# Peptides against a protein of PDB entry 4XPM: the designs that were tried, part 3

Target 1, 160 residues: chain A of PDB entry 4XPM
Amino acid sequence: VMLHSKNVKGFLENTLKPYDLHSVDFKTSSLQSSMIITATNGGILSYATSNNDVPKNSINEINSVNNLKMMSLLIKDKWSEDENDTEEQHSNSCYPVEIDSFKTKIYTYEMEDLHTCVAQIPNSDLLLLFIAEGSFPYGLLVIKIERAMRELTDLFGYKL
Target 2, 67 residues: chain B of PDB entry 4XPM
Amino acid sequence: DIKGTIAFDTHGNVIESTGVGSQRIEDIGDLSKVTLDAEGFAQVQGDSLLVHLYKRNDITLAVYTSA

## One batch from the design tools (peptide; aimed at target 1 V8 F11 R147 D154)

Design b1_p9_1 (made by RFdiffusion4)
Pose (drawn by RFdiffusion4):
Structure b1_p9_1 (pose): chain A 143 residues (1-50, 63-86, 92-160), chain B 67 residues (1-67), chain P 9 residues (1-9)
Amino acid sequence: VMLHSKNVKGFLENTLKPYDLHSVDFKTSSLQSSMIITATNGGILSYATSNSVNNLKMMSLLIKDKWSEDENDTNSCYPVEIDSFKTKIYTYEMEDLHTCVAQIPNSDLLLLFIAEGSFPYGLLVIKIERAMRELTDLFGYKL
Amino acid sequence: as target 2 above (67 residues)
Amino acid sequence: LSPNTYVTP
């Protein structure tokens, strides 16, 4: 199996949209970036930006390792279940940026959101958990 | 009138904040320790501002008004 | 493999 590059790219572009609430006067900026990366090497398979390409490669590998260290050392961590599939959502403060990362269930891929420091973590976690529900096609994707 | 709001999750992370809510994010540590009534309500205050709490679906809503 | 369309509420 292989990734449909254009549709995954389009998916990530869609995950960029900000929240804009009217019930309370609240709105976020859009995500700085959204990426799917390998859990193995931290290599980027696809990305979307609303900063530079060089900067994303560095951050991706860093979060891959941080996630890798946390995932087997016997911050916030949210256990999640999607259609009986289990994954974990981690938050990482990357300098002044807020990030969320989660392994796509049973896959060798990570989904990574990068937002400004003003983007609330709890809201970033909800955004990534819902976004993962749209990625059932990638569950079990093995390298 | 409503002077501000904060919504936060069970880890104490913020989902949203407005008004004085954005200036009082530090309140979450105390607010998250409040034990709610059987229906999920509580009222507490740190100062002249009254905090109305409601929790459902692992999300706590705090709204700030005057006492 | 193609993902579903994600929508932010």

Design b1_p9_1_s1 (made by RFdiffusion4, then SolubleMPNN; from b1_p9_1, 5 letters changed)
Fold by OpenDDE base, seed 3:
Structure b1_p9_1_s1 (fold): chain B 160 residues (1-160), chain C 67 residues (1-67), chain A 9 residues (1-9)
Amino acid sequence: as target 1 above (160 residues)
Amino acid sequence: as target 2 above (67 residues)
Amino acid sequence: LKPKKFVMP
């Protein structure tokens, strides 16, 4: 399996879009960030962010990337701990799902004032990670990431 | 005047709840059985509150208002 | 729904 950075980044950028019910006056904010990271060390393979007002190669941009690296590492660590904890796997923050006979789990984590959601791409060494504002309902994040995961079948079984 | 909301999926799982909706999660059982019109809309009178139901795809939003 | 809560050091 080959990862094509441009294609993956475009996919992640598309996931940033708000969740809109259309029929009612309800629409979420855009995701703050969408990432594919390694399950082994939390390394970022690809990412997209909504705030693009920061000048390129600026100190602020570097700081923002560093923040993403920090968040990805922390979430990977928490995910790893939970994967080795039976009790955490049965908590209300863990959602087992099955996609085309492939099983995975979705976890929700509150990081400071942010709402995050992470899931292992089935049978792979990769995690899909969404970061949103606190106004984004966790339930919608779970639905969003599950549906997004269905579009990443090419990455199922990907090993580093 | 909105008093609260509940959003739930076709399996009855809570997606979100606010206001009085957070205290009325048990209503999902009854609300899920309500027949919606072609636009995915219905109104249900309960107690002193009126519930406005909006269904779009897999998500149903219940909005609680005063009658 | 109650997610796991953690804070960055």
Scores: peptide ipSAE 0.039, ipTM 0.708, DockQ to the pose 0.027
OpenDDE base, seeds 1, 2, 4, 5: peptide ipSAE 0.033, 0.033, 0.035, 0.039; ipTM 0.650, 0.673, 0.707, 0.714; seeds 4, 5 fail the geometry check

Design b1_p9_1_s2 (made by RFdiffusion4, then SolubleMPNN; from b1_p9_1, 5 letters changed)
Fold by OpenDDE base, seed 1:
Structure b1_p9_1_s2 (fold): chain B 160 residues (1-160), chain C 67 residues (1-67), chain A 9 residues (1-9)
Amino acid sequence: as target 1 above (160 residues)
Amino acid sequence: as target 2 above (67 residues)
Amino acid sequence: LKPKVFVMP
């Protein structure tokens, strides 16, 4: 069964939820954005944002979408550079992980005051990208994206 | 799922403990030596539990989870 | 963009 675009959108919206340790006095903010983009050119296939205060079809909405496009391109470019840099792949900002029998890597990047992490969906031409506020610990972002990736098995091996 | 917690100061003194943390006070010695990231966070694989470390204001909180 | 360091298990 293939994932439909609306189901992917719903999935991304769900990833926006905070990381909550429940009984302990710690809870993150919601993610600012969650996206699936192409690894080839950084094009956005699907996205979700927690900024629900933007009026629909407003100039602000257009600007927000444009901002997402810019961020996706920047992160895609940095990711591409790192994928071609052996030293970057062995740095403490790159996390090789294995999901089932598939291997991928998680990268963490600071973008201005935002915390981001990105991972290639295993054996695919797609990247999963999380963008959060600076108050969201990188460690929790890494855990979050790894766990989220495990729920995207339908996209494993997706080629453009 | 949280199985327990330990909160300790820079001297290794227990501030509070809950659940399985109460029976793993001896872990403080090793936990205090774990390298934290720039935001005071680390994750350490234990024997059967995963330990999440958070340090703020000279207090370290260790959260024990199954995964 | 700046890479960030985190210690994984």
Scores: peptide ipSAE 0.041, ipTM 0.737, DockQ to the pose 0.036
OpenDDE base, seeds 2, 3, 4, 5: peptide ipSAE 0.034, 0.034, 0.038, 0.039; ipTM 0.671, 0.702, 0.731, 0.730

Design b1_p9_1_s3 (made by RFdiffusion4, then SolubleMPNN; from b1_p9_1, 5 letters changed)
Fold by OpenDDE base, seed 1:
Structure b1_p9_1_s3 (fold): chain B 160 residues (1-160), chain C 67 residues (1-67), chain A 9 residues (1-9)
Amino acid sequence: as target 1 above (160 residues)
Amino acid sequence: as target 2 above (67 residues)
Amino acid sequence: LKPKEFVMP
């Protein structure tokens, strides 16, 4: 199956859904944002946001996109620094994982009052990035992004 | 996929259990000793299942999933 | 950005 931009967008939209333990009385909020960005420049290839109430072509929409661009750049820069720092790779904020024999790392970052989680898509020039409210536990974000990554095998090895 | 859950209080009393959790009530003793992070969360690898722990207020929730 | 730690098995 060929990967199309619309398919990626739809995938990211689905990741916005809350972590729902429906068997018990526990459910997180929706993610604020879900993005695929370039590891090299932090450019956004695709994104989804939970705030769909913003009118199209409005100043608010432009500001929201600009905010996403800023956040993606900040996280990419921090990620890049950590990837070049052995100590940071061994910190409790870095989680090495293996998916179908492909190795990657998950990083958790606090950005103001937001909880973020980022991971390089295995052997690719792409990063998957989740941004959530502070009420979303980091542990659940890590689980969520790992499981989501397993569904992005078509992007494994993607090079710019 | 979630295989089961256990919710218990600070005294180890079962509040509720579902799925495989209903068969693993004895795990509460060990689960109550697990060190949680600053947000009250932890993961513990069991024999065949991964346990996700989350404590909020006086209630601890254990979620059993496949690895 | 600040790293946030989480204990994972």
Scores: peptide ipSAE 0.038, ipTM 0.678, DockQ to the pose 0.034
OpenDDE base, seeds 2, 3, 4, 5: peptide ipSAE 0.037, 0.037, 0.035, 0.032; ipTM 0.701, 0.698, 0.676, 0.705; seeds 2, 3 fail the geometry check

Design b1_p9_1_s4 (made by RFdiffusion4, then SolubleMPNN; from b1_p9_1, 6 letters changed)
Fold by OpenDDE base, seed 1:
Structure b1_p9_1_s4 (fold): chain B 160 residues (1-160), chain C 67 residues (1-67), chain A 9 residues (1-9)
Amino acid sequence: as target 1 above (160 residues)
Amino acid sequence: as target 2 above (67 residues)
Amino acid sequence: LKPKEFIMP
């Protein structure tokens, strides 16, 4: 089964949905953005944003895309540093997880007033990146990205 | 994905319960002792279920999910 | 970027 680019985009759009505790009166905000980026250069392969009300080809759209590129690069750089730092890998901001016998790590980063979470897709050159508002608890972000990663098995082992 | 919930106050009084949470009210004693992070969140592995704890405004919400 | 901690099981 081939993972088409449109399918990836649709997947990322679906991850934007709030963490909703249906049985109780608790619901998070939507993610601001969800991205798949390269672990090597921080290049964006696919992305989704909750603010889709921006007209196409507008200055605002360009600025939005540029902002995503900047954020992805910053997070990629920080992630790369942490991956080469044993101490950071053992910090309480790094969460080793195993999905179907594949090992990966989840990192949480605060970027200004935003809450971010990033994880390497197992055995791949790709990172999954969530960006949310400060009202979105880190714990729920970690749960969300871990569960989302389980749906990306087609990308496991993907090399550039 | 959610198997049940328990909401309780600082005195351990049950505000509401749903699903498997209704059968695990006795867990409140242990759940109230769990150290939460700076945002009032934690995860605790139970017997067969994972418990997600979130405290806000003196109300603690426990969400039971599969591991 | 600053790391943010979360308590996991």
Scores: peptide ipSAE 0.046, ipTM 0.720, DockQ to the pose 0.034
OpenDDE base, seeds 2, 3, 4, 5: peptide ipSAE 0.038, 0.034, 0.037, 0.044; ipTM 0.692, 0.708, 0.725, 0.673

Design b1_p9_2 (made by RFdiffusion4)
Pose (drawn by RFdiffusion4):
Structure b1_p9_2 (pose): chain A 143 residues (1-50, 63-86, 92-160), chain B 67 residues (1-67), chain P 9 residues (1-9)
Amino acid sequence: VMLHSKNVKGFLENTLKPYDLHSVDFKTSSLQSSMIITATNGGILSYATSNSVNNLKMMSLLIKDKWSEDENDTNSCYPVEIDSFKTKIYTYEMEDLHTCVAQIPNSDLLLLFIAEGSFPYGLLVIKIERAMRELTDLFGYKL
Amino acid sequence: as target 2 above (67 residues)
Amino acid sequence: ISNTKPLTY
């Protein structure tokens, strides 16, 4: 099994969209970046930006390790269930940026959202949880 | 009139904020400790502003008005 | 958010 590079890239581009509410006068900026990376090496498989390529590689590996350390050391952590599949959503403050990371269930891949510091964490968590519900094709993807 | 709002989750993280809500994010620590009535409502205040609370689906909505 | 395109083959 392999990734359809173009469609995954299109998926990540779609995850970039901001929230724009009218019930209250509230709107976010769009995500800085959205990436799928390996849980193993932190290597980037696909990404979308709304800052530079060099800067994403560094952040990705850093969040991979932070996630790796938290995932087996016996911040916020949200246990989630999707169609009886389990994963965890972590938030990490990366300098002035807000990030969410979660392992795609039973996969060797992580989904990573990078937003500005003004993007509320609770909202970033909801965005990534819903986005993961669209990634059932990637559940169990093994390297 | 409504002076502001804050919505926050069970971890106390913000989902959205407007008005004075964005200036009073620190209120969440106290607000999250408020025990709601049987229907999920409460009213509390730190100062001249009245905070109306409603919680459902693990999301608390606080709206700020005058007392 | 929604997706209709396949992501794996």

Design b1_p9_2_s1 (made by RFdiffusion4, then SolubleMPNN; from b1_p9_2, 3 letters changed)
Fold by OpenDDE base, seed 4:
Structure b1_p9_2_s1 (fold): chain B 160 residues (1-160), chain C 67 residues (1-67), chain A 9 residues (1-9)
Amino acid sequence: as target 1 above (160 residues)
Amino acid sequence: as target 2 above (67 residues)
Amino acid sequence: LSQTKPLVY
């Protein structure tokens, strides 16, 4: 299986869109970032950010990417710890889910004022990671990432 | 009239909130402990509001109305 | 918070 960079990038960009609950007049903000990272080292394979107005090759762009790298590494570390901790897997911050007979877990993590959500793409060495503002409800974030993973079946079982 | 709403999942995490519900997220802890009837319904009174609980498909909706 | 009997659903 090969990761097609353009297709994956486009997919992640689409996940940034806000969630609009029409029936109850509730709309979220856009995600700040959406990433596919390695479960082994937290390396970023692909990413999208809502802050696309940053000039290319600028110091601000570099800082933005570095920030994403830092967050991805921290989240990967926390995820790895939780995957090796039975108690954490049964906490209210862990959502076991099944997609087409494949099992995975969705974790929610608070990072300062940000709400994050991460899940291992089933049977793969990859993690899908969403970063949102603190106003984005965790429950809705979980639903969003689950639905997104259902569109990534081609990556199920992907090994580095 | 509805004064606000809170929707939360089985983990107690917020899915959506509106109106006074947005200011009463702390109620989820107590609301999650409420015994629901066979149809997933319950009512809870507190402070100055009546809360109508509806649980369906692992999502609980709390609707706040005047007491 | 105190649970009350349902009125109308």
Scores: peptide ipSAE 0.018, ipTM 0.710, DockQ to the pose 0.012
OpenDDE base, seeds 1, 2, 3, 5: peptide ipSAE 0.017, 0.017, 0.017, 0.017; ipTM 0.718, 0.720, 0.749, 0.716

Design b1_p9_2_s2 (made by RFdiffusion4, then SolubleMPNN; from b1_p9_2, 4 letters changed)
Fold by OpenDDE base, seed 2:
Structure b1_p9_2_s2 (fold): chain B 160 residues (1-160), chain C 67 residues (1-67), chain A 9 residues (1-9)
Amino acid sequence: as target 1 above (160 residues)
Amino acid sequence: as target 2 above (67 residues)
Amino acid sequence: MSQSKPLVY
């Protein structure tokens, strides 16, 4: 299985879109960031951000990327710890899910004023990571990432 | 006369909130403990508001109305 | 008793 950078990037960009509940007067903000990272080192394989108006190769872009690198590493570390902690796996911050008979877990983490959600792509060395503002409800964030994961079946079982 | 709503999952995490529900997220702890009928409905009287509960597909919707 | 309108996600 080969990762197609353009396809993955486009997918991640699409996940940034707000969640709009038309049945009620509720609409989320866009995600700040959406990433696919390695479960081993937290390295970013692909990412999308809502503020794409930053000029390429600008200092602001560099700082933004560096920030994403830091966040990805921190979340990867926390995820790794939780994967080795039975108590954390049974907490309200962990959502066991099954997609087409493949099992994975979704974790929610508060990072500073941000709401984050991370899940291992089933049987893979990859993590899908969403970063949103604190106004983005965790419950809806979990639904969003679960639905997104269902669209990544080609990456199930992907090994580095 | 709906005053607000809260939708939350089985973990007690908010999915959406509107109106007075946005200011009453702390109610989820108590609302999650309410026994629902066979149809997934319940009503709970709280202070000046009546809360209507509906659960479907592991999502609980609380609707706040006047009593 | 009024029934709540379910949300459709």
Scores: peptide ipSAE 0.051, ipTM 0.757, DockQ to the pose 0.023
OpenDDE base, seeds 1, 3, 4, 5: peptide ipSAE 0.047, 0.026, 0.022, 0.021; ipTM 0.748, 0.741, 0.750, 0.729

Design b1_p9_2_s3 (made by RFdiffusion4, then SolubleMPNN; from b1_p9_2, 3 letters changed)
Fold by OpenDDE base, seed 1:
Structure b1_p9_2_s3 (fold): chain B 160 residues (1-160), chain C 67 residues (1-67), chain A 9 residues (1-9)
Amino acid sequence: as target 1 above (160 residues)
Amino acid sequence: as target 2 above (67 residues)
Amino acid sequence: MSNTKPLVE
C-alpha cells in the first residue's frame, strides 16, 4: 500500500471537526490532535492539531511535537498491554467493532485532563489516535473514530 | 453510514425521527431500559443495525448505523 | 463482557 502523506494529513485535519448532536442541542469542541502512529513503536506517521497559534519552527512548536510523541508512545504502550490482557478487552474502556468484516477494538484512555481514543486500523501495523478535551464525551469519541476508520480502507492490512 | 435516528424524552415520547428510525419507534421501549455509562453513552447490537445511544438533559438520541 | 448490548428487534 502506498501512503500519500499529504492526503493522510488532510484526512486527519478533517477529523478535528467537532461532533454535533443537533437533537440534544450539544456540540463538542474540536479535537486537539489526530494522529496515525505505528503499533510497533508508537512512531508518528502523520498528525494534525487544532492549535495553529504556535509559530512554525519555534521552540514551542518543537515542544508541542515532542508532547505528541510522548502521548503517542504512552498510549501505544497502554494499548499494547491491553491487547495482551483479556480482562482489559472486556472492560468499559474497550469497544469491539467490525468494519466491512474486519474486526478491531477501540480503546478509551484518560490522559491528564484529556480524553483519548485509539484503535488499530484493521489488520494493519497502524493505530488511529484522537486526543480531545475532557468535555468531549468518550462515547462520541468512539463513534467518531469508528466512522473515521471507515474512510481509511486503503490502510487496511498495511504492514510496516 | 447513518441509517436513521430517534430522539426521545424520559417518558418515551418521540421528539424527532429520521430514516430507519422513523420505522423503529417501537424500539424506544427497549432502548429506554439500556444502562448508560458515566458519559451517557451505550451501544446496542441489533440483527443488522448498531444503535448508538447518547443521553443529555433528559433527551436520548439513538443513532442507527450498519452493524 | 462486550460494551455492545444485545437488542431484540
Scores: peptide ipSAE 0.039, ipTM 0.785, DockQ to the pose 0.021
OpenDDE base, seeds 2, 3, 4, 5: peptide ipSAE 0.021, 0.020, 0.018, 0.045; ipTM 0.630, 0.631, 0.618, 0.614; seed 5 fails the geometry check

Design b1_p9_2_s4 (made by RFdiffusion4, then SolubleMPNN; from b1_p9_2, 5 letters changed)
Fold by OpenDDE base, seed 4:
Structure b1_p9_2_s4 (fold): chain B 160 residues (1-160), chain C 67 residues (1-67), chain A 9 residues (1-9)
Amino acid sequence: as target 1 above (160 residues)
Amino acid sequence: as target 2 above (67 residues)
Amino acid sequence: MSQSKPLVE
């Protein structure tokens, strides 16, 4: 079973929703962006953004997409570096996880005033990337992205 | 005037954060070492902010204020 | 940048 591009887009759109802690009076903002990118080049395969009020083909849309491309590439590069750095893998901001016997790592990165979280979809050439405002706790981003990956089992082992 | 908050458990795990607290998660390490009074309260001066600590049921709430 | 893991995963 393969997840089609439209289905992926819809999935990413759903991940934009705020994290709501029902047990306490706390609710995050929506994610700024949610993306699936290639682990090899940081190319965007699919993305969703909460700022959908931008007219199509407008300068603002183009700039927005370009910014996403830039951030994706930068985060991919940082991720690649960390994957080759044992010390970074043992930092408090690296979260090893196991999903259905598949192992992966979740990394958090601060990008300017934004909070980002990235994880390799297990055994795949794909990265799942969340971008949020600085008010979004990293810990909740980690929980959010792990839960999201559990819904992407069809992409486990996906190779380009 | 509350500038931000951090809530964390006995293991230092973040439960929630708001405002400046979201940018000061690293403070948990130091805050967790602060001795609380019998009522589970403490105040710690940090930088330009005052941190009010409240612990109840293994959850610590840090409230950042200017005074 | 470092932080503790979340309370509940």
Scores: peptide ipSAE 0.024, ipTM 0.625, DockQ to the pose 0.034
OpenDDE base, seeds 1, 2, 3, 5: peptide ipSAE 0.012, 0.015, 0.014, 0.012; ipTM 0.563, 0.747, 0.668, 0.620

Design b1_p9_3 (made by RFdiffusion4)
Pose (drawn by RFdiffusion4):
Structure b1_p9_3 (pose): chain A 143 residues (1-50, 63-86, 92-160), chain B 67 residues (1-67), chain P 9 residues (1-9)
Amino acid sequence: VMLHSKNVKGFLENTLKPYDLHSVDFKTSSLQSSMIITATNGGILSYATSNSVNNLKMMSLLIKDKWSEDENDTNSCYPVEIDSFKTKIYTYEMEDLHTCVAQIPNSDLLLLFIAEGSFPYGLLVIKIERAMRELTDLFGYKL
Amino acid sequence: as target 2 above (67 residues)
Amino acid sequence: EFSHSTLSF
């Protein structure tokens, strides 16, 4: 099994869109970046930006390790269930940036959102949880 | 009139904020400790501003008005 | 909010 590079890239581009509410006068900026990376090496499989390529590689590996450390050390952590599949959503403050990371269920892949510091964490968590519901094709993807 | 809003989740993280809500994000620590009535409502205040609370689906909405 | 297409094969 392999990834359909173009469609995953298109998926990540779609996850970039901001929230724009009219019920209250509230709107976010779009995500700074959205990435799928390996839980093993932190290598980037696909990404979308709305800063530079060099900067994404560093952040990705860093969040992979932070996630790896938290995932087996006997912040916010949100246990989630999707169609009886379990995963966890972590938030990490990366300098002035807000990030969310979650393992795609039963997969060797992580989904990572990078947003500005003005993007509310609770909202970032909801965005990544719903986005993961569209990634059933990647559940169980093993390297 | 409504002077601001804050919506926050069960971890106390913000989902959205407007008006004075964005200036009073620190209120969440107290607001999240408020025990709501049987229908999910409460009213509390720190100062001249009245905070109306409603919680459903693990999301608390606080709206700020005058008392 | 999110689109879906074939992401793997």

Design b1_p9_3_s1 (made by RFdiffusion4, then SolubleMPNN; from b1_p9_3, 7 letters changed)
Fold by OpenDDE base, seed 2:
Structure b1_p9_3_s1 (fold): chain B 160 residues (1-160), chain C 67 residues (1-67), chain A 9 residues (1-9)
Amino acid sequence: as target 1 above (160 residues)
Amino acid sequence: as target 2 above (67 residues)
Amino acid sequence: DFIKAQLTY
């Protein structure tokens, strides 16, 4: 399976969109970031950010990317620890899910004032990572990432 | 007259909140323990508000109305 | 699902 960076980037950009619950007059903010990272090293393979006001190749962009790199590494480390901890896998911060007979887990993590959630793409060396503002409800964030992952079946089983 | 809402999942994590519900997220702990009827419905009296609970597909919606 | 049905990208 070939990963096309453009296609993946477009997918991640689409995940940034907020949810709008018209019936109850509730709308989230956009995600701050959406990323695909390696489960082994936390390296960023692809990312999207809602901060489109940052000029390309600017110092601000570099700083933003560096911040994402740090967050991705930290989250990967925490994820790795939790994957080796039975108790953490049964906490309210872990959502076991099954997609087309493939099992994975969604973890929620608070990073400073941000709400994040991460999930291993089933049977792969890849993690899908969402970063949102603290106002973004965790429960909704989990639903969002689960639904997004259902669209990444081509990456199931992907090995580096 | 709806004063607010809270929706939460089976982990007790918030899906959405509106109105007075946004200020009562702590109620989830108690609301999650309420026994629902066969149709997934319950009503709980709380102070000056009545809470209507609806559960469907592992999501619980609490609607706060005046008592 | 009354809530999930409203959740779209």
Scores: peptide ipSAE 0.023, ipTM 0.737, DockQ to the pose 0.053
OpenDDE base, seeds 1, 3, 4, 5: peptide ipSAE 0.022, 0.022, 0.017, 0.022; ipTM 0.730, 0.745, 0.673, 0.735

Design b1_p9_3_s2 (made by RFdiffusion4, then SolubleMPNN; from b1_p9_3, 7 letters changed)
Fold by OpenDDE base, seed 5:
Structure b1_p9_3_s2 (fold): chain B 160 residues (1-160), chain C 67 residues (1-67), chain A 9 residues (1-9)
Amino acid sequence: as target 1 above (160 residues)
Amino acid sequence: as target 2 above (67 residues)
Amino acid sequence: MFIKAQLTY
């Protein structure tokens, strides 16, 4: 199945919404960014950010995109290392999950003052990456990305 | 700044925990005794952390913050 | 650069 950029962008924008706990009176902040990147080189295929006040084609926009590129590359590199490290795969920061009989892993990383969560879309060359403020609990990030992954079945098995 | 969380049920069983919360499961005994307001909210001062309690239905969420 | 973040279910 071909990747439809517009549909994916809309999906990522929707994931930016705060996590609202239905069982308690607690609501998180919105995600800072949500991205689909390549597992091969960390290239950004699609992204969404909560800060929409930056004028298009401005220097500030370019800088923000460049920052996302850097973060995506760094996280991809760390993810790649962990995927080749048995100890890291069995750490408490790695969460194996199964979606419709497809297996994948969710990783949580602290990057500076940000909370990040990344998962390979099952059997694909793609990673889903969430970046949030430090106030966003990791447990909720994991739940959020797992639920989001369940909505990306069309990308399962996607190869570049 | 959130330092961790604990979610637990009416029986005191851990549903999930993050950060410092995963190291403070023993706090559930005391947290479960805290009187919540009509909105299911309370704040409790711990050792060096402030605990924000949220409860709705049968699930309580404790959020640990520095202030 | 990266610090592990743990969760218990």
Scores: peptide ipSAE 0.030, ipTM 0.616, DockQ to the pose 0.026
OpenDDE base, seeds 1, 2, 3, 4: peptide ipSAE 0.025, 0.024, 0.009, 0.014; ipTM 0.679, 0.664, 0.679, 0.687; seed 1 fails the geometry check

